# Peptides against a protein of PDB entry 1LOE, part 40

Target 1, 181 residues: chain A of PDB entry 1LOE
Amino acid sequence: TETTSFSITKFGPDQQNLIFQGDGYTTKERLTLTKAVRNTVGRALYSSPIHIWDSKTGNVANFVTSFTFVIDAPNSYNVADGFTFFIAPVDTKPQTGGGYLGVFNSKDYDKTSQTVAVEFDTFYNTAWDPSNGDRHIGIDVNSIKSINTKSWKLQNGKEANVVIAFNAATNVLTVSLTYPN
Target 2, 181 residues: chain A of PDB entry 1LOE as posed
Amino acid sequence: TETTSFSITKFGPDQQNLIFQGDGYTTKERLTLTKAVRNTVGRALYSSPIHIWDSKTGNVANFVTSFTFVIDAPNSYNVADGFTFFIAPVDTKPQTGGGYLGVFNSKDYDKTSQTVAVEFDTFYNTAWDPSNGDRHIGIDVNSIKSINTKSWALQNGKEANVVIAFNAATNVLTVSLTYPN

## One batch from the design tools (peptide; made by RFdiffusion4, then SolubleMPNN)

Design b2_p28_6_s3 (from b2_p28_6, 8 letters changed)
Fold by OpenDDE base, seed 2:
Structure b2_p28_6_s3 (fold): chain B 181 residues (1-181), chain A 28 residues (1-28)
Amino acid sequence: as target 1 above (181 residues)
Amino acid sequence: MRIGFSATGNSRVDIVSVSFSSELDLTP
């Protein structure tokens, strides 16, 4: 079994195991993907490639990730667009901004994207988001149009704890989100 | 593959901490 693990509890100013893209940067020991400015894309990748899928055997890894995030919107009634945890090809670059969250380019399924994302979507995009207009967690496979969603109530400025787990045997991805405070 | 985070829009998005682990069976 091939295993990979890492943990970052404090993001330093010279975090060498991250690749920063767009406006992503570190400050005050946090990874800041975006600031409170419009029309930006900010990303950060773990620098080491991770063997998620083995081309020889076809096997897929089990994985678990946990993280804590904060969304701090200057206007709680106009919060755009959200963020994702994603897995993409090693040479991935920022994709379309806005509602595509810098990860996708289409609502149509595109296997060439080779991208899986868990979105924490704060902005309702009529063309693909759940019609109830709720902020939501979504599982995105090769499309910004989620294969499954769950309503989520943003607590502006508060820390949320997330756990994402993938079971390769069952092909099930699970996501949990809690506000501990 | 690489894993990461991506955000867009008009709000500040911070990741405070992250951990990741994976296990890949290499047997056919």
Scores: peptide ipSAE 0.810, ipTM 0.970, DockQ to the pose 0.918
Fold by OpenDDE base, seed 3:
Structure b2_p28_6_s3 (fold): chain B 181 residues (1-181), chain A 28 residues (1-28)
Amino acid sequence: as target 1 above (181 residues)
Amino acid sequence: MRIGFSATGNSRVDIVSVSFSSELDLTP
């Protein structure tokens, strides 16, 4: 069994195991994807490639990730756009366009994207988001249009704990989000 | 593949901590 594991509890100014893209950077021991500035995209990739899909065997990895995030919106009534945890080809690049969260570029399914994301979406995009307008967690497979969503109430400025687990045997991805405080 | 985080928009988004583990059975 091929295994990969890493943990970062404090993000340093010269975090060598991250590839920063767009406006992503580290400060105050955190990974800051975006500041409170419109029309920006920020990303960070783990620098080492991870073997998730094996073309020879067809096997897919089991994986689990846990992380803590904070969304701090200056205007609680206009919180855009959210963020994703994503898995993409090694040469993935930041994408533009509001609502695509820097990962996708279309609501149309594109299998060649080879990109899976769990979105924590704070902004309602009429063209693809659930019609109830709720902030939501979504599972995105090769499209910004989620294959499944769950309403989520943002606690502005508070730490949220997330666990994402994928079971290859069942092909089920689970997401949990809690606000411990 | 690479894993990562991505954000857009008008709000500050911080990742405070992260852990990841994967296991891939390479047996056909």
Scores: peptide ipSAE 0.813, ipTM 0.971, DockQ to the pose 0.909
Fold by OpenDDE base, seed 1:
Structure b2_p28_6_s3 (fold): chain B 181 residues (1-181), chain A 28 residues (1-28)
Amino acid sequence: as target 1 above (181 residues)
Amino acid sequence: MRIGFSATGNSRVDIVSVSFSSELDLTP
């Protein structure tokens, strides 16, 4: 069994095991993906490639990730656009901004994207988001149009704890989000 | 593959901490 693990509890000013893309950077021991400025894309990748899918055997890895995030919107009634945890090819670059979250380029399924994302979507895009207009968690496979979603109530400026787990044997991805305070 | 985070828009998005673990069975 091939294993990979890492943990970052404090993000340093020169976090060498991250690849920063767009406007992503570290400050005050946090990874800041975006600032409160319109039309920005910020990303950060773990620098070491991870063997998630083996082409020879077809096997897929089990994985678990946990993280804490904060969304701090200057206007709590106009919060755009959200963020993702994603898995993409090693040479991945920022994709379309805005509602595509810098990860996808289309609502149409595109297997060549080879990208899976869990989105934490704060902005309703009529063309692909759930019709109820709720902020939501979504599971995205090769498309910004989620294969499954669940409503989520943003607490502006508060820390949220997330756990994402994938079981390769069952092909089930689980996502949990809690606000501890 | 690589894992990461991506955000867009008009709000500040911070990741405070992260952990990751994976295991891949290489048997056919």
Scores: peptide ipSAE 0.812, ipTM 0.970, DockQ to the pose 0.917
Fold by OpenDDE base, seed 4:
Structure b2_p28_6_s3 (fold): chain B 181 residues (1-181), chain A 28 residues (1-28)
Amino acid sequence: as target 1 above (181 residues)
Amino acid sequence: MRIGFSATGNSRVDIVSVSFSSELDLTP
């Protein structure tokens, strides 16, 4: 079994194991993907490639990721657009901004994207988001249009704990989100 | 593949901490 793991509890000013893209940067020991300005795209990749899928065997890795995030919106009534945890090809670059979260380019399924994302979507995009308009967690496979979603209540400025786990044997991805405080 | 985070829009999005682990069976 091939294993990979990493942990970052404090993001330094010169975090060598991250690749920063767009407006992503580190400050005050946090990874800041976006600032509170409209129409930004910020990304950060773990610098080491991870063997998630083996082309020779066809096997897919089991994986677990845990992270804590904060969304701090200057206007709690107009919060856009959200963020993703994503897995993409090693040469991935920022994609379409806005509702595409910098990860996708279409609501149509595109296998060439080779991208899976868990979105924490704070903005309702009529063309693809759940019609109830709720902020939501979504699972995105090669499309910004989620294959599954669940409503989520943003606590502005509060830390949220997330666990994402994938079981290759069952082909099930699980997501949990809690606000501990 | 690479893993990462991506955000867009008008709000500050911070990742405070992250951990990741994976295991891949390489048996055919």
Scores: peptide ipSAE 0.813, ipTM 0.971, DockQ to the pose 0.916

Design b2_p28_7_s2 (from b2_p28_7, 11 letters changed)
Fold by OpenDDE base, seed 4:
Structure b2_p28_7_s2 (fold): chain B 181 residues (1-181), chain A 28 residues (1-28)
Amino acid sequence: as target 1 above (181 residues)
Amino acid sequence: TKRIGFSATSSSSEIRIVSVSFSSELTL
């Protein structure tokens, strides 16, 4: 069995195990992906590649990730656009901004993307988001158009705890989000 | 082989990650 693990509880100013892209950076021991300004795209990748799928055996890794995030919007009525936890090719670069969350370029399924993302989407994009207009968690496979979504109520400025787990045997991805405080 | 990470876009919000952990297990 091949295993990979890492943990970051404080993001330092010189976080060597992260690759920062776009406007992503660290400040006050946190990873800041975006600022509350127009059209920002920020990303951060764990620097070490992860063996998620083995071409020889066809096996897919089980994985679990947990993280705590904060979305801090000066205007609670205008919160855009959201963020993702994503898995992509090692040479991944920022993709389309705005509603594409810097991860995808199309609502159409694109196998060449080779990207899976769990989105925490705070802005309603009519072309692909759930019609109820709710902020939502989505599972995105090679497309910004989620294969499944669940409504989520943003608590502005509060820490949310997320757990994402993938069971390769069942091919099921689970996502949980809680606001402990 | 993949990389994992976070990606965010904004026009009106600051998005921060406070902490993260990850583990994977691949049977060969």
Scores: peptide ipSAE 0.773, ipTM 0.967, DockQ to the pose 0.935
Fold by OpenDDE base, seed 3:
Structure b2_p28_7_s2 (fold): chain B 181 residues (1-181), chain A 28 residues (1-28)
Amino acid sequence: as target 1 above (181 residues)
Amino acid sequence: TKRIGFSATSSSSEIRIVSVSFSSELTL
Protein backbone atom coordinates (compact mmCIF):
# COMPACT_ATOMS: atom_id res chain seq x y z
CA THR B 1 0.00 0.00 0.00
CA GLU B 2 1.32 3.36 -1.04
CA THR B 3 -0.05 6.48 0.56
CA THR B 4 0.53 10.04 -0.50
CA SER B 5 -0.77 12.79 1.69
CA PHE B 6 -0.33 16.46 2.26
CA SER B 7 -2.03 19.32 3.98
CA ILE B 8 -1.60 22.97 3.20
CA THR B 9 -3.48 25.25 5.53
CA LYS B 10 -1.54 28.38 4.69
CA PHE B 11 0.05 29.13 1.38
CA GLY B 12 3.41 30.72 1.90
CA PRO B 13 5.29 33.05 -0.39
CA ASP B 14 7.68 30.26 -1.23
CA GLN B 15 5.45 27.23 -1.30
CA GLN B 16 7.88 24.55 -2.35
CA ASN B 17 5.35 21.79 -2.84
CA LEU B 18 3.34 23.63 -5.47
CA ILE B 19 4.01 24.20 -9.12
CA PHE B 20 2.53 27.50 -10.17
CA GLN B 21 1.24 27.94 -13.68
CA GLY B 22 -0.21 30.88 -15.49
CA ASP B 23 -1.07 33.67 -13.15
CA GLY B 24 -1.20 31.50 -10.07
CA TYR B 25 0.68 32.80 -7.06
CA THR B 26 0.46 33.05 -3.31
CA THR B 27 -0.37 36.13 -1.33
CA LYS B 28 -1.59 36.72 2.19
CA GLU B 29 -1.35 33.03 2.90
CA ARG B 30 -3.76 32.18 0.10
CA LEU B 31 -3.30 30.63 -3.29
CA THR B 32 -4.50 33.17 -5.79
CA LEU B 33 -5.45 31.61 -9.08
CA THR B 34 -6.92 34.63 -10.79
CA LYS B 35 -6.11 38.23 -10.30
CA ALA B 36 -8.88 40.75 -10.37
CA VAL B 37 -8.32 41.25 -14.08
CA ARG B 38 -9.92 39.82 -17.16
CA ASN B 39 -8.66 37.02 -19.35
CA THR B 40 -6.40 35.20 -16.98
CA VAL B 41 -5.77 31.61 -16.14
CA GLY B 42 -4.03 30.46 -13.03
CA ARG B 43 -3.17 27.01 -11.86
CA ALA B 44 -1.26 25.30 -9.14
CA LEU B 45 -0.27 21.68 -8.98
CA TYR B 46 0.93 19.67 -6.07
CA SER B 47 4.52 19.13 -6.98
CA SER B 48 4.80 15.45 -6.21
CA PRO B 49 3.44 13.13 -8.88
CA ILE B 50 0.58 10.93 -7.81
CA HIS B 51 0.26 7.29 -8.71
CA ILE B 52 -3.43 6.88 -9.44
CA TRP B 53 -3.44 3.64 -11.38
CA ASP B 54 -1.11 0.69 -11.32
CA SER B 55 -1.05 -1.02 -14.67
CA LYS B 56 0.59 -4.10 -13.27
CA THR B 57 -2.00 -4.83 -10.64
CA GLY B 58 -4.93 -2.95 -12.06
CA ASN B 59 -5.38 -1.19 -8.77
CA VAL B 60 -6.82 2.28 -8.73
CA ALA B 61 -6.15 4.64 -5.89
CA ASN B 62 -8.70 5.78 -3.42
CA PHE B 63 -8.41 9.39 -2.52
CA VAL B 64 -9.95 12.10 -0.44
CA THR B 65 -9.19 15.69 -1.23
CA SER B 66 -10.35 18.64 0.77
CA PHE B 67 -10.03 22.30 0.07
CA THR B 68 -11.57 25.66 0.64
CA PHE B 69 -11.95 28.19 -2.12
CA VAL B 70 -13.38 31.64 -2.58
CA ILE B 71 -14.75 33.31 -5.64
CA ASP B 72 -14.89 37.05 -5.22
CA ALA B 73 -16.68 38.73 -8.06
CA PRO B 74 -17.25 42.46 -8.30
CA ASN B 75 -20.40 41.77 -10.29
CA SER B 76 -22.48 38.91 -8.97
CA TYR B 77 -24.30 38.60 -12.26
CA ASN B 78 -21.19 38.11 -14.33
CA VAL B 79 -18.88 35.58 -12.80
CA ALA B 80 -16.68 34.07 -15.45
CA ASP B 81 -15.52 31.48 -15.40
CA GLY B 82 -14.95 29.31 -12.36
CA PHE B 83 -12.76 27.10 -10.27
CA THR B 84 -11.61 23.56 -10.88
CA PHE B 85 -9.95 20.74 -9.05
CA PHE B 86 -8.30 18.46 -11.53
CA ILE B 87 -6.11 15.44 -12.03
CA ALA B 88 -3.98 15.42 -15.14
CA PRO B 89 -0.77 14.06 -16.59
CA VAL B 90 2.35 15.40 -14.96
CA ASP B 91 3.19 17.57 -17.94
CA THR B 92 -0.19 19.27 -17.98
CA LYS B 93 -0.21 22.89 -19.06
CA PRO B 94 -2.70 25.72 -18.72
CA GLN B 95 -5.28 25.86 -21.46
CA THR B 96 -6.77 28.97 -22.96
CA GLY B 97 -10.40 29.88 -23.30
CA GLY B 98 -12.09 30.88 -20.11
CA GLY B 99 -14.93 28.46 -20.43
CA TYR B 100 -12.50 25.58 -20.47
CA LEU B 101 -11.44 26.59 -16.97
CA GLY B 102 -7.80 26.31 -17.88
CA VAL B 103 -7.98 22.53 -18.01
CA PHE B 104 -9.61 21.36 -21.22
CA ASN B 105 -9.67 22.54 -24.79
CA SER B 106 -12.69 20.83 -26.27
CA LYS B 107 -16.15 19.61 -25.51
CA ASP B 108 -15.37 16.49 -27.47
CA TYR B 109 -14.36 13.49 -25.46
CA ASP B 110 -10.66 12.84 -25.77
CA LYS B 111 -9.40 9.85 -23.88
CA THR B 112 -5.83 10.86 -24.53
CA SER B 113 -6.34 13.89 -22.32
CA GLN B 114 -6.32 11.61 -19.29
CA THR B 115 -7.74 14.45 -17.29
CA VAL B 116 -10.48 14.41 -14.70
CA ALA B 117 -11.83 17.56 -13.17
CA VAL B 118 -14.41 18.68 -10.72
CA GLU B 119 -15.58 22.03 -11.92
CA PHE B 120 -17.26 24.74 -9.96
CA ASP B 121 -18.60 26.50 -12.96
CA THR B 122 -19.96 29.98 -12.52
CA PHE B 123 -20.56 30.83 -16.15
CA TYR B 124 -22.97 29.34 -18.63
CA ASN B 125 -21.42 28.20 -21.87
CA THR B 126 -24.23 27.30 -24.20
CA ALA B 127 -22.18 24.81 -26.14
CA TRP B 128 -21.69 22.36 -23.31
CA ASP B 129 -23.20 23.46 -20.00
CA PRO B 130 -26.54 22.28 -18.64
CA SER B 131 -29.37 23.98 -20.44
CA ASN B 132 -30.92 25.38 -17.29
CA GLY B 133 -28.09 27.88 -17.13
CA ASP B 134 -27.44 27.30 -13.45
CA ARG B 135 -24.07 27.63 -11.92
CA HIS B 136 -23.08 24.11 -11.21
CA ILE B 137 -20.68 21.53 -10.01
CA GLY B 138 -19.61 19.21 -12.76
CA ILE B 139 -17.57 16.09 -13.12
CA ASP B 140 -15.47 16.29 -16.24
CA VAL B 141 -13.76 13.31 -17.77
CA ASN B 142 -11.56 14.14 -20.72
CA SER B 143 -13.91 16.91 -21.77
CA ILE B 144 -15.25 20.20 -20.51
CA LYS B 145 -18.68 18.73 -21.15
CA SER B 146 -19.49 17.24 -17.78
CA ILE B 147 -20.64 13.68 -17.43
CA ASN B 148 -22.73 14.79 -14.48
CA THR B 149 -23.72 18.12 -13.02
CA LYS B 150 -25.57 19.54 -10.09
CA SER B 151 -26.81 23.05 -9.57
CA TRP B 152 -24.81 25.10 -7.12
CA LYS B 153 -25.56 28.49 -5.68
CA LEU B 154 -22.45 30.59 -5.46
CA GLN B 155 -22.03 32.68 -2.38
CA ASN B 156 -19.91 35.50 -3.61
CA GLY B 157 -16.89 36.15 -1.47
CA LYS B 158 -17.59 33.29 0.90
CA GLU B 159 -15.43 30.31 1.66
CA ALA B 160 -16.70 27.09 0.20
CA ASN B 161 -15.53 23.89 1.82
CA VAL B 162 -15.19 21.03 -0.59
CA VAL B 163 -14.55 17.36 -0.10
CA ILE B 164 -13.92 15.14 -3.08
CA ALA B 165 -13.68 11.44 -2.51
CA PHE B 166 -13.07 8.67 -4.96
CA ASN B 167 -13.90 5.09 -4.15
CA ALA B 168 -12.01 2.83 -6.49
CA ALA B 169 -14.04 -0.23 -5.62
CA THR B 170 -17.29 1.39 -6.69
CA ASN B 171 -15.78 3.79 -9.20
CA VAL B 172 -17.78 6.58 -7.61
CA LEU B 173 -16.59 10.12 -7.23
CA THR B 174 -18.35 12.06 -4.52
CA VAL B 175 -18.30 15.82 -4.26
CA SER B 176 -19.52 17.79 -1.30
CA LEU B 177 -19.64 21.55 -1.07
CA THR B 178 -20.75 23.53 1.93
CA TYR B 179 -20.69 27.13 3.00
CA PRO B 180 -20.02 26.93 6.72
CA ASN B 181 -19.82 30.64 7.34
CA THR A 1 1.59 9.30 -13.07
CA LYS A 2 -0.57 12.33 -12.53
CA ARG A 3 -0.60 15.60 -10.73
CA ILE A 4 -3.49 17.10 -8.85
CA GLY A 5 -4.22 20.72 -8.45
CA PHE A 6 -6.39 23.71 -9.05
CA SER A 7 -7.23 25.79 -12.04
CA ALA A 8 -9.30 28.91 -12.38
CA THR A 9 -10.09 31.38 -15.07
CA SER A 10 -11.35 34.87 -15.43
CA SER A 11 -12.58 36.02 -18.77
CA SER A 12 -15.29 38.63 -18.95
CA SER A 13 -15.25 39.37 -15.25
CA GLU A 14 -12.54 40.67 -13.00
CA ILE A 15 -12.95 37.95 -10.45
CA ARG A 16 -10.52 36.85 -7.82
CA ILE A 17 -10.47 33.14 -7.20
CA VAL A 18 -8.36 31.81 -4.38
CA SER A 19 -7.79 28.64 -2.47
CA VAL A 20 -7.55 28.87 1.27
CA SER A 21 -6.45 25.33 1.96
CA PHE A 22 -5.58 22.15 0.15
CA SER A 23 -5.18 18.65 1.47
CA SER A 24 -5.30 15.21 0.01
CA GLU A 25 -4.74 11.60 0.82
CA LEU A 26 -4.33 9.00 -1.86
CA THR A 27 -3.98 5.31 -1.20
CA LEU A 28 -2.99 2.78 -3.79
Scores: peptide ipSAE 0.780, ipTM 0.970, DockQ to the pose 0.546
Fold by OpenDDE base, seed 1:
Structure b2_p28_7_s2 (fold): chain B 181 residues (1-181), chain A 28 residues (1-28)
Amino acid sequence: as target 1 above (181 residues)
Amino acid sequence: TKRIGFSATSSSSEIRIVSVSFSSELTL
């Protein structure tokens, strides 16, 4: 069995196991992906490549990730656009901003993107988001248009705990989000 | 072979990651 694991509880000023892209950076021991300004994209990748799919055997890895995030909006009535945890080709670069979350370029399925993302979407994009307009968690496969979504109530400025688990045997991706306080 | 990470966009919010852990296992 080939395994990969890492853990970061405090993000240092010289976090050598991360690749920072766009406006992503570390400050006060946190990874700051974006600030509350227009037209910004911030990303951070774990520097070591991960073997998720083996072309020879066809096997897919099981994986689990957990993280804590904060979305802090100066205006609680205007929160855009959100973020993703994503898996992409090793040479991945920031993609389209805004509602595409810096990960995708189209709502149409594009297998060439080779990207899977779990989105935490705070802004309603009429062209592809669920029609109820709720902030939501989505599972995105090669498209910003999610294959499945669930409504989520943002608590502005509060820490949220997320667990994402993938079971290769069942092909099921599980996402949980809780606010501990 | 892939890389994992976080990506965020903003016009009105600051998004921070406080902590992260990841583990994967691939049977060959």
Scores: peptide ipSAE 0.777, ipTM 0.968, DockQ to the pose 0.934
Fold by OpenDDE base, seed 5:
Structure b2_p28_7_s2 (fold): chain B 181 residues (1-181), chain A 28 residues (1-28)
Amino acid sequence: as target 1 above (181 residues)
Amino acid sequence: TKRIGFSATSSSSEIRIVSVSFSSELTL
């Protein structure tokens, strides 16, 4: 069995195991993906490639990720656009901004994307988001149009804990989000 | 092989990651 693991509890000013893209940067021991300004895209990748799929056997890795995030909006009634945890080809670069979250370029399924993302979407895009307009968690496979979604109530400025787990045997991805305080 | 990471877009919010952990297990 091949295993890979890493953890970061404090993001340093010279974080060697991250690749920063767009406006992503570290400050005050946090990873800041975006600032509250228009038309920004910020990303950060773990620098080491991960062996998720074996071409000889066809086996897919089990994986678990846990993280804590904060969304801080000056206006609680106007929060855009959101973020993702994503898995993509090693040479991945920032994609379309706005509602595409810097990860995708289309709502149409595009197998060449080779990208899976869990989105934490704070802005309603009528063309692809759930019609109830709720902020939501979504599972995205090669498209910004989620294959499944669940409503989520944002607590502005509060830390949220997330766990994402993938079971290769069942082909099931699970997501949990809690506000512990 | 793949890379993992975070991606965010904004027009009205600051998005920060406080901490992260990851583990994977691939049977060969």
Scores: peptide ipSAE 0.784, ipTM 0.969, DockQ to the pose 0.933

Design b2_p28_7_s4 (from b2_p28_7, 12 letters changed)
Fold by OpenDDE base, seed 4:
Structure b2_p28_7_s4 (fold): chain B 181 residues (1-181), chain A 28 residues (1-28)
Amino acid sequence: as target 1 above (181 residues)
Amino acid sequence: TKRIGFSATSNNSEISIKSVSFSSTLNL
């Protein structure tokens, strides 16, 4: 088997194994994707490419990722827009901002995107988000329109622990989110 | 071959990652 792994528990000011895009940067030992200002897009990629799919065998990797995030919004009633953990082509660049979370450009399925994302969406976009208007976790495959969603209650300013796991044998992606404190 | 990462957009929110780990295994 081919294994790829990494762990970052403190993000340094010169984090060599990250590629920063848009407004993404490190500060106070955290990866800050966005600041609380209008129309920001921030991304960070792990610098090393990951072999997720093998064209020779057709095999797809099993993977697990865990991370802790914080969304800190001065106005808890109108929090926009959210973030994703995503897997994309190695040359991926920031895509459409706002409700597209800097990852996608369309609600229509676009195979050429070659992008899978787990979104933590804090803003209701009428055109594609669940009609209940809830903040939600979504699984996005080549589209900002999630193939599945689950309501999620944002705890403003609190640390959330996430685990995302993909089982290639079953083709099932699981997501868990907890607020431990 | 892919890259993984985080992407966020905001009009009014500071979004940050405190820590991250990743592991993948590919049968060849």
Scores: peptide ipSAE 0.814, ipTM 0.975, DockQ to the pose 0.940
Fold by OpenDDE base, seed 1:
Structure b2_p28_7_s4 (fold): chain B 181 residues (1-181), chain A 28 residues (1-28)
Amino acid sequence: as target 1 above (181 residues)
Amino acid sequence: TKRIGFSATSNNSEISIKSVSFSSTLNL
């Protein structure tokens, strides 16, 4: 079995196992992806490549990730745009901003993106988001248009705990989000 | 072979990660 793992409990000013893209950076021991300004994209990649799929055997990796995030918007009634945990080709670069979350370029399925993302979407985009307009968690496969979504109530400025697990045997991805306080 | 990470966009939101852990296992 080939295993890859890492853990970061405090983000340092020189976090060498991360690749920062766009406006992403570390400050006050946190990874700050964006600030509350217009038209920004911030990303951070774990520097070591991960073997998720083996072409020879056809096997797919099991994985689990957990993280704690904060979304802090000056106006709790107008929060844009959100973020993702994503898996992409090793040479991935920031993609379209705004509602595409810096990860995708289209709502149409595009296998060439080779990207899977779990989105935490705070802004309703009429063209592809669930029609109820709720903030939501989505599973995105090669498209910003999620294959599945679940409504999520943002607590502005509060820490949220997330667990994402993928079972290769069942091909099931699970996502949990809780606010401990 | 892939990389994992976080990506955020903003017009009016500060988005940050406090901590993260990841583990993958691939049977060969």
Scores: peptide ipSAE 0.814, ipTM 0.975, DockQ to the pose 0.942
Fold by OpenDDE base, seed 5:
Structure b2_p28_7_s4 (fold): chain B 181 residues (1-181), chain A 28 residues (1-28)
Amino acid sequence: as target 1 above (181 residues)
Amino acid sequence: TKRIGFSATSNNSEISIKSVSFSSTLNL
């Protein structure tokens, strides 16, 4: 088997194994994707390409990722827009902002996107989000319109722990989110 | 071959990552 792994517990001012895009940057040992201002997009990619699919065998990799995030909004009743963990072509660039989370450009399925994302969505977009208006976790395949969602209660300013795992044998992606403190 | 990462948008939120780990295994 072929194994790829990395970990970052403190983000340095010159983090050479990350590619920063848009407004993403590191400060105070954290990766800051966005600041609390209007109309910003921030991204960061792991610099090394990942072999997710083998063209000869057709096999797809199993993977697990864990991370801790914070969303800090000055007004708990007005929180926009959210973020994703995503997998995309190596030359991926920032896409549409706002409700598209900088990852997609349409709610229509677009196979040319070749992008899978797990979204942590804090803003209700009537055109594609679940009608209950809840903040939610979503699984996005080549579209900002999630193939599945689950309500999630944001704790403003608190650290959340996430685990995302993909089982290639079952073709099942699992997501867990906890607030440990 | 893909790249992995994070992407965020803001209208009124500071979004940050404290730590991250990733592991993948591909049968050949």
Scores: peptide ipSAE 0.816, ipTM 0.975, DockQ to the pose 0.932
Fold by OpenDDE base, seed 2:
Structure b2_p28_7_s4 (fold): chain B 181 residues (1-181), chain A 28 residues (1-28)
Amino acid sequence: as target 1 above (181 residues)
Amino acid sequence: TKRIGFSATSNNSEISIKSVSFSSTLNL
């Protein structure tokens, strides 16, 4: 069994195991993907490639990730756009268009994207988001249009704990989000 | 072979990650 693991509890100014893209950076021991400014995209990738799929055996990795995030907006009724935890080809680059969360560039399914994301979407995009307009968690496979979503009530400025797990045997991705405080 | 990470866009939101852990296991 091939195992890959990492943990970052304090993000340093010289975080060598991260690749920063766009406006992503570290400050005050946190990874800041975006600041509260217009038209910003920020990303950070774990620098080491991860063997998620093995072409020789066809096996897919099981994985689990846990993280704590904060979304802090000046106006809790107008929050754009959100973020993702994502898995993409090693040469992945930030994408434009706010609603695409820096990851995708179309609502059309494109298997060549080879990208899976769990989105924490705070902004309703009529073209692809659930019609109820709720902020939501979504599972995105090769498209910004989620294959599954669930409403999520943002607690502005509060820490949320997330666990994402993938079971390769069942092909099931699970997501949990809690506000501990 | 992939990379994992976080990606965010914003017009008005500060989005930050406090901590992260990741583990994967691949049977070969």
Scores: peptide ipSAE 0.819, ipTM 0.976, DockQ to the pose 0.925

Design b2_p28_8_s3
Fold by OpenDDE base, seed 1:
Structure b2_p28_8_s3 (fold): chain B 181 residues (1-181), chain A 28 residues (1-28)
Amino acid sequence: as target 1 above (181 residues)
Amino acid sequence: MRIGFSATSTLNTAYSINSVSFSSTLTL
């Protein structure tokens, strides 16, 4: 059995086990993916590679991740574009901004992307998002167009708790989101 | 593979992560 685990309860000014990309950085013990500006992309990767899929056996890892996040928007109406938890090749770099969340480049399925993401999408893009226009959680496989979505109500400025779990035996990904306060 | 977070802002929106934990187990 091959295992990988880490925990960061407070992000330091020189968080050596993270690779920062775009405008992502740490401040005030938080990982700040984006500042409150326009047209910015920010990312952070865990520095150690994780063996998620074994090419020899075809086995896929079970994994669980928990995190807390805060979205600070000017108001409840103008919130864009979103953030993701994602898994990508070790040499991954920031991709298209805006509605592509810095993770994808197309709504068309592209297996060469080798990227899986759980999106927390706060902006409705007519070309690929659910037609009801709701802010939503989405599961993205090699495309910004989610294979499954669920509506979610953003609480601006409040901390949310997320748990994402993947069961390789059943091929089921579960996502939970709560606002404890 | 690597895991991480990514965000974009086009409407002056700040996205932040306050804490994270991760665990994976692969049977070989």
Scores: peptide ipSAE 0.843, ipTM 0.979, DockQ to the pose 0.937
Fold by OpenDDE base, seed 5:
Structure b2_p28_8_s3 (fold): chain B 181 residues (1-181), chain A 28 residues (1-28)
Amino acid sequence: as target 1 above (181 residues)
Amino acid sequence: MRIGFSATSTLNTAYSINSVSFSSTLTL
């Protein structure tokens, strides 16, 4: 069994095990994907490649990730666009901004993307988001149009806890989001 | 593959990650 793991509890000013892309950076011991500005994309990748799928055997890795996030918006009504935890090819670069969350370029399924993302979407895009207009968690496979979604209620400025687990045997992805405080 | 985070802002919204852990196991 091949195992890969890492943990970052405080993000340093020179976090060597991260690759920063777009406007992503670290400040005040946090990973700041975006500042409170308009039309910005920020990303950060773990620097070491991870063996998720073996082409010879077809085996897929089990994985679990846990993280905490904060969204700071001007108010509870004007919040856009969202963020993702994602898995992509090693040479991945920032993609389309806005509603595409810097990860995808189309609502159409694109196998060449080779990208899976769990989105925390705070802005309703009529072309692909659930019609109820709720802020939602989505599972995105090679498209910004989620294969499944679940509504969640943003608590502006509060820290949320997330756990994402993938079971390769059952092909089930589980997402948990809580506000502990 | 690589894992990571990505965010966009069009309405002056700051998205931040405060901590992260990751673990994967692959049978060969």
Scores: peptide ipSAE 0.844, ipTM 0.979, DockQ to the pose 0.943
Fold by OpenDDE base, seed 2:
Structure b2_p28_8_s3 (fold): chain B 181 residues (1-181), chain A 28 residues (1-28)
Amino acid sequence: as target 1 above (181 residues)
Amino acid sequence: MRIGFSATSTLNTAYSINSVSFSSTLTL
């Protein structure tokens, strides 16, 4: 069995195990994907490649990730565009277009992208988001158009707890989000 | 593969991660 694990409880200015992309950076012991500005994309990758899928055996890893996040928007009505936890090929690069959350570039399914994301989408894009317009959690497989979504009420400025788990045997990805405070 | 976080802002919205843990197990 190959096991990979890491934890970062405080993000340092010289976080060696992260690859920063776009405008992503660390400050005040947090990972700041975007600052409160317009037209910015920021990402951070764990520096070590993770063996999620083995081409020889076809086996897929079980994984679990837990993280805490904060969204700071000017108000509850102007929140865009969102963030993701994602898994992508090692050479993944930031993508443009706010609604694509820096990860995708199309709503069309493209297995060659080899990208899976759990989106925490705060902005309604008519072309692909759930028609109710709710902020939502989405599971994105090779497309910004989620295969499944669930409405979520953003608490601006509050820290949320997220757990994402993948069971390879069942091929089920679970996501939980709570605001402990 | 690599794992990570990504965000975009078009409306002055800051997205931040305060902590993260990850664990994976792959049987070969």
Scores: peptide ipSAE 0.843, ipTM 0.979, DockQ to the pose 0.927
Fold by OpenDDE base, seed 3:
Structure b2_p28_8_s3 (fold): chain B 181 residues (1-181), chain A 28 residues (1-28)
Amino acid sequence: as target 1 above (181 residues)
Amino acid sequence: MRIGFSATSTLNTAYSINSVSFSSTLTL
């Protein structure tokens, strides 16, 4: 069994095991993907490639990730666009277009993208988001158009706990989100 | 592949990660 694991409880000012892209950076022991400004994209990748799928055996890794996040919107009515936890090819680059969350570039399914994301989407995009307009968690496979979504109530400025687990045997991805405080 | 986080702000919204852990197991 090949195992990869890492943990970062406090993000340092020169976090060596992260690759920062766009405007992503660390400050105050946090990974700041975006500042509260307009038209910015920020990403951070774990620097070491992870073997998720083995072409020889066809095996897919089981994985679990947990993280805490905070969304700070100075105007609670203006919260956009969202963030993702994602898995992509090693040469992945930030994408433009706010609604694509820096990860995708189309609502059309493209298997060659080889990108999976769990989105925490705070802005309703008519072209692909659930029609109820709710802020939502989505599972995105090779498209910004989620294969499944669930409404989620943002608590502005509060820390949320997320657990994402993938079971390769069942091909099921689970996501949990809680606000412990 | 690489894992990571990505966010966009078009309406003055700060997205931040305070902590993260990750573990994967692949049988070869």
Scores: peptide ipSAE 0.840, ipTM 0.979, DockQ to the pose 0.930

